# Designs tried in a protein design run: peptides against a protein of PDB entry 3V4L. Part 9

Target 1, 386 residues: chain A of PDB entry 3V4L
Amino acid sequence: GQPLAKDKVALLIGNMSYWEHPKLKAPLVDVYELTNLLRQLDFKVVSLLDLTEYEMCNAVDEFLLLLDKGVYGLLYYAGHGYENFGNSFMVPVDAPNPYRSENCLCVQNILKLMQEKETGLNVFLLDMCRKRNDYDDTIPILDALKVTANIVFGYATCQGAEAFEIQHSGLANGIFMKFLKDRLLEDKKITVLLDEVAEDMGKCHLTKGRQALEIRSSLSEKRALTDPVQGAPCSAEALVRNLQWAKAHELPESMCLKFQCGVHIQLGFAAEFSNVMIIYTSIVHKPPEIIMCDAYVTDFPLDLDIDPKHANKGTPEETGSYLVSKDLPKHCLYTRLSSLQKLKEHLIFTVCLSYQYSGLEDTVEEKQEVNVGKPLIAKLDMHRGL

## One batch from the design tools (peptide; aimed at target 1 A78 H80 D127)

Design b1_p10_2_s1 (made by RFdiffusion4, then SolubleMPNN; from b1_p10_2, 6 letters changed)
Fold by OpenDDE base, seed 3:
Structure b1_p10_2_s1 (fold): chain B 386 residues (1-386), chain A 10 residues (1-10)
Amino acid sequence: as target 1 above (386 residues)
Amino acid sequence: MEEVKLVPMS
């Protein structure tokens, strides 16, 4: 019979906005597109952008809490990385230059922890460079891995080689995701699917002789990403996992704010990623005596590092939100909260209505404080260790 | 043709 997954869980990390390293662009699109594909495959997906070392550790720990016996686990990483002595290191956005293993997450350590969960399948998709870091002579003493025969690595490049993104004026995938996305929904053994992706990538003239996909597998069974999830959650652990995932994806409800002047504002929320939310405001009712009015969001928690210059934009694209703009209402002011993982408390902010009456030159302001609780990933309290 | 630049993810 076709194998059944007890559940399917994916953690996707895209690091782009490095402090001490070249900024990337592809991880934005790659994580977003892969999230949508894995959701079509009935994966519970946590998608995170621009994580620090500490935030990456916590994201991995939360991912490991979602894993259990017979669960399919998928880790995708797009960002800077290196490989020393067959150990793959994912580079956080706060990593120093040069970075070392002490500043990075070792994928083989994550694999060890996944094996302790007795997972049904472990898939690693590593869209990063695999060059040696000559500034790090640390040889990780890894404990012997268990022989679980359920491991698949898809490396975007060969050992000692670079992975590449395509930078142009618009949005583009990394080279690996460009080919992976076209195959990911195929009902094939995951190693066969990745082999077809490798063949497709091998035809790319841009990367010929520069990047080639490497597959490492111990997968003894015919397992696919298309394998159906076993029916209703039959265990307390499965219920807890479902609840934990649901919490990390709960948006605030849309609100209708009523101001004393008789203006009504709709406040809405959209998820771009598990740690990235768009707030939008729209004027839904305006008295005729009010000639102009705008509803600005302000007074955000300091932990979110929101620059007011990037808030309250007339388009989602002006906030840096290019992916979800089609699904957003038009004629709003938009604000992108890109660091929801940093939120320690409830998301409290002010909606400021600025308006002008017909025949008065002076602008009037009214303010309302809004508490939307902990949105999305902020419900997981990823900072509980600080 | 927009110049497509390959950028390493190193």
Scores: peptide ipSAE 0.317, ipTM 0.823, DockQ to the pose 0.703
OpenDDE base, seeds 1, 2, 4, 5: peptide ipSAE 0.305, 0.304, 0.291, 0.307; ipTM 0.823, 0.818, 0.812, 0.818

Design b1_p10_2_s2 (made by RFdiffusion4, then SolubleMPNN; from b1_p10_2, 3 letters changed)
Fold by OpenDDE base, seed 3:
Structure b1_p10_2_s2 (fold): chain B 386 residues (1-386), chain A 10 residues (1-10)
Amino acid sequence: as target 1 above (386 residues)
Amino acid sequence: SSTTKLVPMS
């Protein structure tokens, strides 16, 4: 019979906004598109952008809590990386220059922990460079992996080679995701699917002789990403996993704020990623005596590092929200919260209504504090150790 | 001209 997954869980990390390294662009699009495809495949997807070392460790720990016997686990990473002695290292955004193994996450250590969960399938999709880091002489002493025969690595590039993104004037995928996305929904054994992606990538004139997909697998069964999830969660652990994932993806409810002047504001929320939320405000009612009014959001928690210059934009695109802008209501002010993982407490902020009466020169302000609890990934309390 | 720039992820 076709293999059944007990559940399907994916962690997607896209690191772009490096402190000490060149900024990337493709991980934004790649994580977003892969998230949407994996959701169509009934994966529980956690999608995270721009994680520090500590945040990446916590994201992996939370991902491992979602894994259990017969669960399919998929880890995707897009960002800077290296490979020393056959060990793959994902580079966090706060990694020093030069980075070392002590500043990075070893993928083979994650694989060891996934094998302890007795997973049904372990898929790693690594969209990073695989050059040796000559500044890191650390030889990881890895314990012998168990013979689980359920492991697949898709490397965006060959050992010792670079992976590339295509920087155009607009949004573009990395080379790997560009070809992966066209085949990801195919009902094929994952190694066959990746082999077809490798053939398609091999036709790309841009990367010929520079980047080629490497498949490393020990997969004894015909497992596919399309494999159906086993029906209603029958175990207490499966229910807990489903609830934990759902909790990490819960948006705040839309609010209707009423000001003393009689202006009504709709406050809404949209998820771009598990750690990225867009707040939008719209004037839904204005008394005729008020000629102009705008609803600004301000006084955010300091942990979110919100620059007021990037808040309250007239378009989602001006906030950096190019992907979800079509699904957002028009004629709002938009604010992008890109670091929800950093939120230690409830998201409390101020809605400031600035307005002008007909025949008065001065602007009037009214303020309301809003508490939306812990949105999205902030519900996991990933920072409890800091 | 759409200048396609390959940027390494290294």
Scores: peptide ipSAE 0.321, ipTM 0.838, DockQ to the pose 0.751
OpenDDE base, seeds 1, 2, 4, 5: peptide ipSAE 0.316, 0.306, 0.300, 0.308; ipTM 0.839, 0.829, 0.826, 0.833

Design b1_p10_2_s3 (made by RFdiffusion4, then SolubleMPNN; from b1_p10_2, 6 letters changed)
Fold by OpenDDE base, seed 1:
Structure b1_p10_2_s3 (fold): chain B 386 residues (1-386), chain A 10 residues (1-10)
Amino acid sequence: as target 1 above (386 residues)
Amino acid sequence: MEEVKLVPFS
C-alpha cells in the first residue's frame, strides 16, 4: 500500500538580517515559496524569519512538540552556517563575529531529539555553507544516533563548500531553492526527488564547480512528501498538534472602527510569515464636511522594535513586504510587524485619525486603542522560559 | 547586463 504519514509538520527558518555578519536576501523568498509548496502538500508549516539564538531554540522546541510516532518532520534552514566534523551549525542573527558552536544550533542535536519522537520521516533541507569554522575547535560529543532508517539530508552544497544566492536588482531564490521548488510537488521517493534536483542544479553554469547538492540518506522505505496524511485525528496528540498549529496561524479579525466625527476606518491583518504580519488601514466612510483625513497606527509595544519611519506606508513594498502585496487590499496605509516572536503581551496599539473640517485651518485628532490579543506565533508564548 | 553577484551563506 502507499505509505501514510500520521501527520506532516515543517519548521522553516530564514535568517537574513544578521547583526555582525553579511546580510542575505534569498531566505525571504525561499521560506515564502517553500511554505506555499509544503501547504499544498498538506504540511503544517511554521515559517520564521530573522531569529536570535534564543528564538531559534524555542522554535525548535515548539516544532519537536508537534512531532510524534509516524509524523513526518521537515526542517528547512536558509542562512549563514558552518560544518565541523560532520556537525552542521545554523547561525542565529545575533551571533557574534566570530561565531562558535555555543552561539549556534547543531542540526544533529535536533535530529537526535526527532529520533526520540519515533517520527515516520525526518527531512533536513540545509541551505547554508558547509565550510569549517576554524574559530571553533569544539568537537560536540554527539550521542550515538539510533538506526531509524528514516533520515534524509538535502545539503545545498558539498562538505567544505559554500552555498550561494544570486543577488541581482530584484528578489531571487538561493541556488538550491531555485531548483528544489520545481520538483517539490512530484510524487517520488524524497531521495529520488532530491537526486533530480541535484541533476538540475548541476546544469547551472554560474555555480558549476562551486556548489553541488549533497544527499545523505538512511531512508529504507519509499516515502514521499506527497504521502497522504492518515485520516481524521484519532489521537489526543493529533488534536493537540492541530490546535497548536492553528494557534500559530490565527490572524486577528478585520475591524471597522467608528470615530466621533463620523469617519469609519477598516483595519485589516495579513500574514506574510508565522512571525510577520501586515496591518493595513483604509478610510471606508468620510462625512462630506471633512475635506481631508488620514488614519495611521502608532504606540506599538516596545518589544516589537517598530521604527515609526517604516510604518504607515502607501505601499506594502515600502514596508519591506514584496511577496504578499498582490493579495492585500489597495489604497491602504501599511505597517509590517516583522518580529511577532518578541511579543510578550497582547498586541495593543493606537489608531489615530487626523482630519480637517471645511473652513477650519487646524487639524483635529481622534484616537482609539486596539487590542488584537496575541497574533500568529505570539500565541505559542515562545518566551515562557524568561 | 544585470551584475550577477554570488553571495555565500557562510
Scores: peptide ipSAE 0.313, ipTM 0.821, DockQ to the pose 0.687
OpenDDE base, seeds 2, 3, 4, 5: peptide ipSAE 0.245, 0.312, 0.281, 0.271; ipTM 0.792, 0.815, 0.803, 0.801

Design b1_p10_2_s4 (made by RFdiffusion4, then SolubleMPNN; from b1_p10_2, 5 letters changed)
Fold by OpenDDE base, seed 1:
Structure b1_p10_2_s4 (fold): chain B 386 residues (1-386), chain A 10 residues (1-10)
Amino acid sequence: as target 1 above (386 residues)
Amino acid sequence: MEETEIVPFS
């Protein structure tokens, strides 16, 4: 019979905005496109950008809570990284220069924890450099891995080599994601799919002799990312997993705000990633006696680190949102909240209406406080350990 | 032809 997954869960991390290291571009597009493809494959996907060490640890812990016997687990990482003695280290955005293993997440430690969950399939897709870090002489004492015969690594590059992004005038993928995305929906054993991706990458003249895909697998069964999820959630654990995933993807409902002057504002919300939300405002009704009016959002929680200079833009692109702009309403003011994982409390902010009456020179302001609870990933309380 | 540059994830 066709293999069945008990469920399918993916954690995607894209680190770009490093504090002490070169900034990257590809992880933005790569995480977004991979999220959309894995959703078509019935994966429960958590997609996160620009995580600190602490935030990455918490994201991995929450991912491990979604894993159980026969569940398919997929971890994707795009960002800076290194490999010492066959151990892969993912570099958080707050990592010092030089970074060490104590500042980074070891993929083989995550694999050990996934093996304890008796998963049906463990897939690691690592879009990072695999150069040795000569500033880190620590040999991680890894406990012996269990022989589970269900592990697949897709490394974007060979051991000791670099992974590359395509630098264009616009948004572009990393080399690995560029070829992976064209094959990912194919009903093939995951190792066969990755081998076809390796052949397609091998035809790329830009990376020839610089980057080649490495596949490391113990997968003895014919398992594919297309394998159907086993029917209705029969276990309490499957219900908990579905509820936890649903919480991490719950957007605030769209609101119609009514001001005393008779102006009506539509307030809407869109998810770009599990930790990135766009707020948009539009004037939906204006009394004829009001000649000009603008609605802007302000007074955000300090933990979100929102620069007012990047808020209330006339386009999504001016906020740094290039991927979801086609799906957003037009003629709004847009604000991008890019760090929802930092939110400790409810998202409370002010909607301010500035307006002018016909025949009055002075602008009038009205304000309404809005409480939207904890949006998206902020519902998981990833900060519970502080 | 825009020279497609490749940049490493160093």
Scores: peptide ipSAE 0.266, ipTM 0.788, DockQ to the pose 0.632
OpenDDE base, seeds 2, 3, 4, 5: peptide ipSAE 0.239, 0.257, 0.238, 0.254; ipTM 0.777, 0.781, 0.778, 0.779

Design b1_p10_3 (made by RFdiffusion4)
Pose (drawn by RFdiffusion4):
Structure b1_p10_3 (pose): chain A 386 residues (1-386), chain P 10 residues (1-10)
Amino acid sequence: as target 1 above (386 residues)
Amino acid sequence: STKLVSRSSS
């Protein structure tokens, strides 16, 4: 009568800043939006931006680790894609020009690994172009799929076609997400809901005849993204899964820093994506003997490759964050730490204090090191092992 | 400015 979910897990990857290919803009916004919608449907969500081939492989491994028998598994990709010989490929940011299947992730490979885990539902939302990569000589000769009647595909466009994004100077949105976001929360069967999305997508003027939603499904059960999760987890296997999930969304505690000169610096942290964290520095207290002082953050792990233009900015928007000043506490210096999947080490940076005493010209520098461990996805140790 | 952009690698 009622279909049930052992758990609902989602992996969302949004690639924008390609090295050898045109950079995209809507992936960040779309990924942010799909996480919020999927969380309302009680999903364990992993949101990641600008992953290399190696990094993309690890995100799939962490996602597969969160899937077991009866778990609804969902994969959303927004970025560059190509389709050769019946296979869909997601292109990582590190991809060369020209690129091949070896440089890319085959979705069919990911699907087989999910079937090996006995998942109740396999939903794929591929928000990418589907043309030939004429340079691709290799045909993967992949093994046949087990007939499981739970595979669902939400291609943003058809084979040989292109998926489009509206790059309006402001926010920038994807077409598939414009029509998906208004309908995703419905209690319809996943295939029915995706078809209703395909109708509204046809009413699109910007994309008519260039992009149409393609649905491919084997699903023989009235399964939906709104189906309930098996109430009390109470199983030992179910507990290990909730820990593995919580292990990736840990944020450092908002600490207060005391300086030898009697100055207090409040250090705050904000989550944007599993891959993205925002630090803010507020000067909470200073003694009367000091009037002039500015707190600045430096000496980040080189693995993260933090650009100076994204750090120590008056507002979060100036760092490139999707989060806005109403979401983040007012008046601090905001700094954006994207690319946490690059952190093998522990997070250590210096909160540097430049200050001046009453009646003196000289400028005094007091540097204090801060170790915040492995925030968010860095805690998963994606680089672990030999 | 507003542009419609393909997610093609070309």

Design b1_p10_3_s1 (made by RFdiffusion4, then SolubleMPNN; from b1_p10_3, 5 letters changed)
Fold by OpenDDE base, seed 1:
Structure b1_p10_3_s1 (fold): chain B 386 residues (1-386), chain A 10 residues (1-10)
Amino acid sequence: as target 1 above (386 residues)
Amino acid sequence: MTELVSYSTD
């Protein structure tokens, strides 16, 4: 019979905004496009941008809680990385210069923990460099991996080589994602799919002799990303997994705020990623005696590190949101919250209405506090232990 | 112009 997945879960991490290292661009697009493709494949996807070491550890721990016997687990990473002695290290955004293994996440340690969950399939898609880090003299003593015959690595590049993105005048994919996205929905054994991606990437004249896809697999069964999820959740663990994933994707409900002057504001929320939300405000009713009015959001929790210079923009693109702008209402003010994983408390903020009456020179302000609870990934309390 | 940017930090 066709193989069945008990469930399908993916963690996607894109690191771009490094503190001490060169900034990247493609991980934004790659994580977003891969999220949309994996959702069409009935994956439960957690998508995270710009994680610190601590935040990456917690994201992996929460991902491992979603894994169980016969579940398909997929980890995608795009960012800086290195490989020492066949161990792959993902570099967090807060990594020092130079970094060591103690500042980074070892993929083979994650694989060990996934094998303990008796997963049906383990897929790693690593869009990072595989150069040796000569500043890291640590040899990880990895415990012997179990022979599970269900592991697939797709490395964006060969051992000791670099992975690349294409920078154009606009947003573009990394080289690996550019070719992967065109085949990801094909009903093929995952190793056959990746081999076809390797052939397509091999035709790219820009990266010829600089980057080539490497496939490392022990997969003995004909498993595909298209394999159907088993029907109704038969276990308490499957119900918990579904509820935990749903919590990480719950947006605040849209609100209609009414001010004393008779202005009505629509407050709305959109998810760009599991840790990135856009707030938008629009004037839905204005009394005729009010000639001008604007609705600003302010007084965000300090944990979110919101720069007021980037808040309340006339377009989503001015906030740094280029991917979801087509799906947003027009004629709003937009604010992008890019670090929801840092939120320890409820998201409480102020909506400030600034307005002017006909025949009065003075601007009047009214303020209303809004509590939207914990949005998206903030419901998982990824900061537990700080 | 199309530029290739490495994911290397070196």
Scores: peptide ipSAE 0.431, ipTM 0.903, DockQ to the pose 0.863
OpenDDE base, seeds 2, 3, 4, 5: peptide ipSAE 0.410, 0.418, 0.401, 0.415; ipTM 0.899, 0.900, 0.888, 0.901

Design b1_p10_3_s2 (made by RFdiffusion4, then SolubleMPNN; from b1_p10_3, 5 letters changed)
Fold by OpenDDE base, seed 1:
Structure b1_p10_3_s2 (fold): chain B 386 residues (1-386), chain A 10 residues (1-10)
Amino acid sequence: as target 1 above (386 residues)
Amino acid sequence: MTKLVPYSTD
């Protein structure tokens, strides 16, 4: 019979806004496009950008809670990385220069923990360099991995080599994702799919002799990313997994705010990623005696590190949101909250209406406080250990 | 010009 997944869960991490390292661009596009493809494959996807070491550890722990017997687990990472002695290290955005294993997440440690969950398939897609870090003298004592015959690594590059993005005048995929995205929906054994991606990458003249896909697999069964999810959740664990995933994707409801002057504001919310939300405001009703009015959002929680200079923009693109702008209402003011994983409390902020009456020179302000609870990933309380 | 940017800082 066709293999069945008990469920399908993916964690996608894209690190680009490094503090002490060169900034990247492709991880933004790669995580977004891969999220949309994996959703078409009935994956439960958590998509996260720009995580610190602590935030990456918590994201992996929450991902491991979603794994169980016969579940398909997929981890994708795009960012800086290295490989020492066959151990792959993902570099967080807060990593020092030089970074060491103590500042990074070891993929083989995550694999060990996934094997303890008796998963049906473990897929790692690692879009990072595999050069040795000579500043890290640590030899991780890996405990012996179990023989589970269900592991697939797709490395964007060969051992000891670099992975690359192509920086153009616009947004573009990394080299690996550029070819992976065109085949990801094919009903093929995952190792056969990745081999076809390797052949397609091998035709790229820009990276020929500099980057080549490497496949490492113990997969003894014909498993594909297209394998159907086994029907209705028959277990308490499957129900819990569905509820946890739903919590991480719950947007605040759109609301209509009414001010004393008779102006009505529509406040709306859109997810760009599991930790990135766009707030948008629009004037939906204005009394004729009010000649000008604008609705600004302000007084955000300090944990979100919102620069007011990047808030209340006339376009999503001016906030740094290039991917979801087509799906947003037009003629709004837009604010991008890019660090929802940092939110400890409820998202409380102020909507400030600035307006002018016909025949009065002075601007009037009215303010309303808005509490939207914990949006998206902030519902998982990734900070419960601090 | 097309620039390749590596995913490491060595």
Scores: peptide ipSAE 0.359, ipTM 0.881, DockQ to the pose 0.797
OpenDDE base, seeds 2, 3, 4, 5: peptide ipSAE 0.289, 0.318, 0.326, 0.338; ipTM 0.852, 0.865, 0.866, 0.872

Design b1_p10_3_s3 (made by RFdiffusion4, then SolubleMPNN; from b1_p10_3, 5 letters changed)
Fold by OpenDDE base, seed 2:
Structure b1_p10_3_s3 (fold): chain B 386 residues (1-386), chain A 10 residues (1-10)
Amino acid sequence: as target 1 above (386 residues)
Amino acid sequence: MTKLVPFSTD
């Protein structure tokens, strides 16, 4: 019979905004496009940008809670990384310069933990450099991996080589994602799909002699990303997994705020990633005696680190949101919350209406506090250990 | 010219 997945779960991490290292651009587009493709494949996808070491550890722990016997697990990482002694290290955004193994996440440790969950398939897609880090001489004593015959690694590059992004003036994929996205929906064994991606990448004149896909696999079965999920959640564990994922992807409902002056504001929310949300405001009703009015959002929680200079923009693109702008309503003010993983409490903020009456020079302000609870990934309480 | 930039600190 066709292989069945008990469920399908993916964690996608894209690190770009490094503190002590060169900033990247491709992980933004790569994580977004891969998220949309994996959702079409019935994956439960958690998509996270710009994680610290602590936040990456917590994201992996939450991902491991979604894994169980016969579940397909996929980890994608795009960012800085290195490989020492056959161990792959993902570099968090807060990693020091130079970074070491104690500042980074070891992929083989994650694989060990996935094998303890008795997963049906383990896929790692590592869009990072595989150069040796000469500042780290640590040899991780890894316990022996179980012989599960269900592991696939797709490395964006060869051992000791670099992975690359394309610097264009606009949005562009990394080299690996550029070729992966064109084949990811094909009903093929995952190792055959990745081999075809390797052939497509090998035809590219830009990457010849610079980057080549490496595939490592123990996969003995004909498993594909297209494999159907086993029918309705018959177990308590499957119900819990569905509820956990749903909590991490629940947006606040759109609301209509009514001010005393008779102005009505529509407040709406959109997800860009599991930890990135756009807030938008629009004036939906204005009394004729009010000649000008604007609705601003302010007084955000300090843990979100929101710069007011980047809030309340006339376009999504001015906030740094280039991917979801087509799905947003026009003629709003837009604010991008890019660090929802840092939120310890409820998202409480102020909507401030500034307005002017016909024949009065003075501006009037009205304010309303809004509590939207814990949006998206903030429901998982990734900070419970601090 | 399309510039390739590595996902490395080196």
Scores: peptide ipSAE 0.213, ipTM 0.817, DockQ to the pose 0.811
OpenDDE base, seeds 1, 3, 4, 5: peptide ipSAE 0.193, 0.196, 0.156, 0.175; ipTM 0.808, 0.807, 0.790, 0.800

Design b1_p10_3_s4 (made by RFdiffusion4, then SolubleMPNN; from b1_p10_3, 4 letters changed)
Fold by OpenDDE base, seed 3:
Structure b1_p10_3_s4 (fold): chain B 386 residues (1-386), chain A 10 residues (1-10)
Amino acid sequence: as target 1 above (386 residues)
Amino acid sequence: MTKLVSYSTD
């Protein structure tokens, strides 16, 4: 019979906005597109952008809490990285220059922890460079891995080689995701699917002789990403996992704010990623005596590092939100919260209504404080160790 | 013009 997954869980990390390293672009698109594809495959997906070392560790720990016996685990990473002595290191956005293994996450350590969960399948998709870091002579003493025969690595490039993105005037994928996305929904053994992706990538004239997909597998069974999830949660652990995932993906409810002047504002929320939310405000009612009015969001928690210059934009694209803009209402002011993982407390902010009456030159302001609780990933308290 | 950008930090 076709194998059944007890559940399917994916952690996707895209690091772009490095502090001390070259900024990337493709991880934004790659994580978003892969999230949508894995959701169509009934994966529980946590999608995170621009994580520090500490935030990456916590994201991995939370991912490991979602893993259990017979669960399919998928880790995708897009960003800077290196490979020393066959160990793959994912580079956080706060990594120093030069970075070392102590500043980075070792994928083989994550694999060890996944093996302790008795997972049904472990898939690693690593869209990073595999060059040696000559500034790090640390040889990780890895304990002997168990022979679980359920491991698949898809490396975007060969050992000692670089991974690439395509930069042009618009959004583009990394080279790996460009080919992976076209195959990911196919009902094939994951190693066969990745082999077809490798053949498709091998036809790319841009990366010929620069990047080639490498597959490492111990997968003894015919397992696919399309394998159906075993039905209703049959265990307390499965219920807890489902609740934990659902909690990390709960948006605030849309609010209708009523101001004393009789203006009504709709405040809405949209998820771009598990740690990225768009807030939008729209005027839904305006008295005729009010000629102009705008509803600005302000006074955000300091932990979110929100620059007011990037808030309250007339388009989602002006906030840096290019992916969800089609699903957002039009004629709003938009604010992108890109660091929800940093939120320690409830998301409290002010909605400021600025308006003008007909025949008065002076602007009037009214303010309302809004508490939306902990949105999305902020419900996991990823900062509990600080 | 389409540019390839390496994920290398070097």
Scores: peptide ipSAE 0.415, ipTM 0.907, DockQ to the pose 0.879
OpenDDE base, seeds 1, 2, 4, 5: peptide ipSAE 0.414, 0.409, 0.386, 0.409; ipTM 0.897, 0.904, 0.887, 0.902

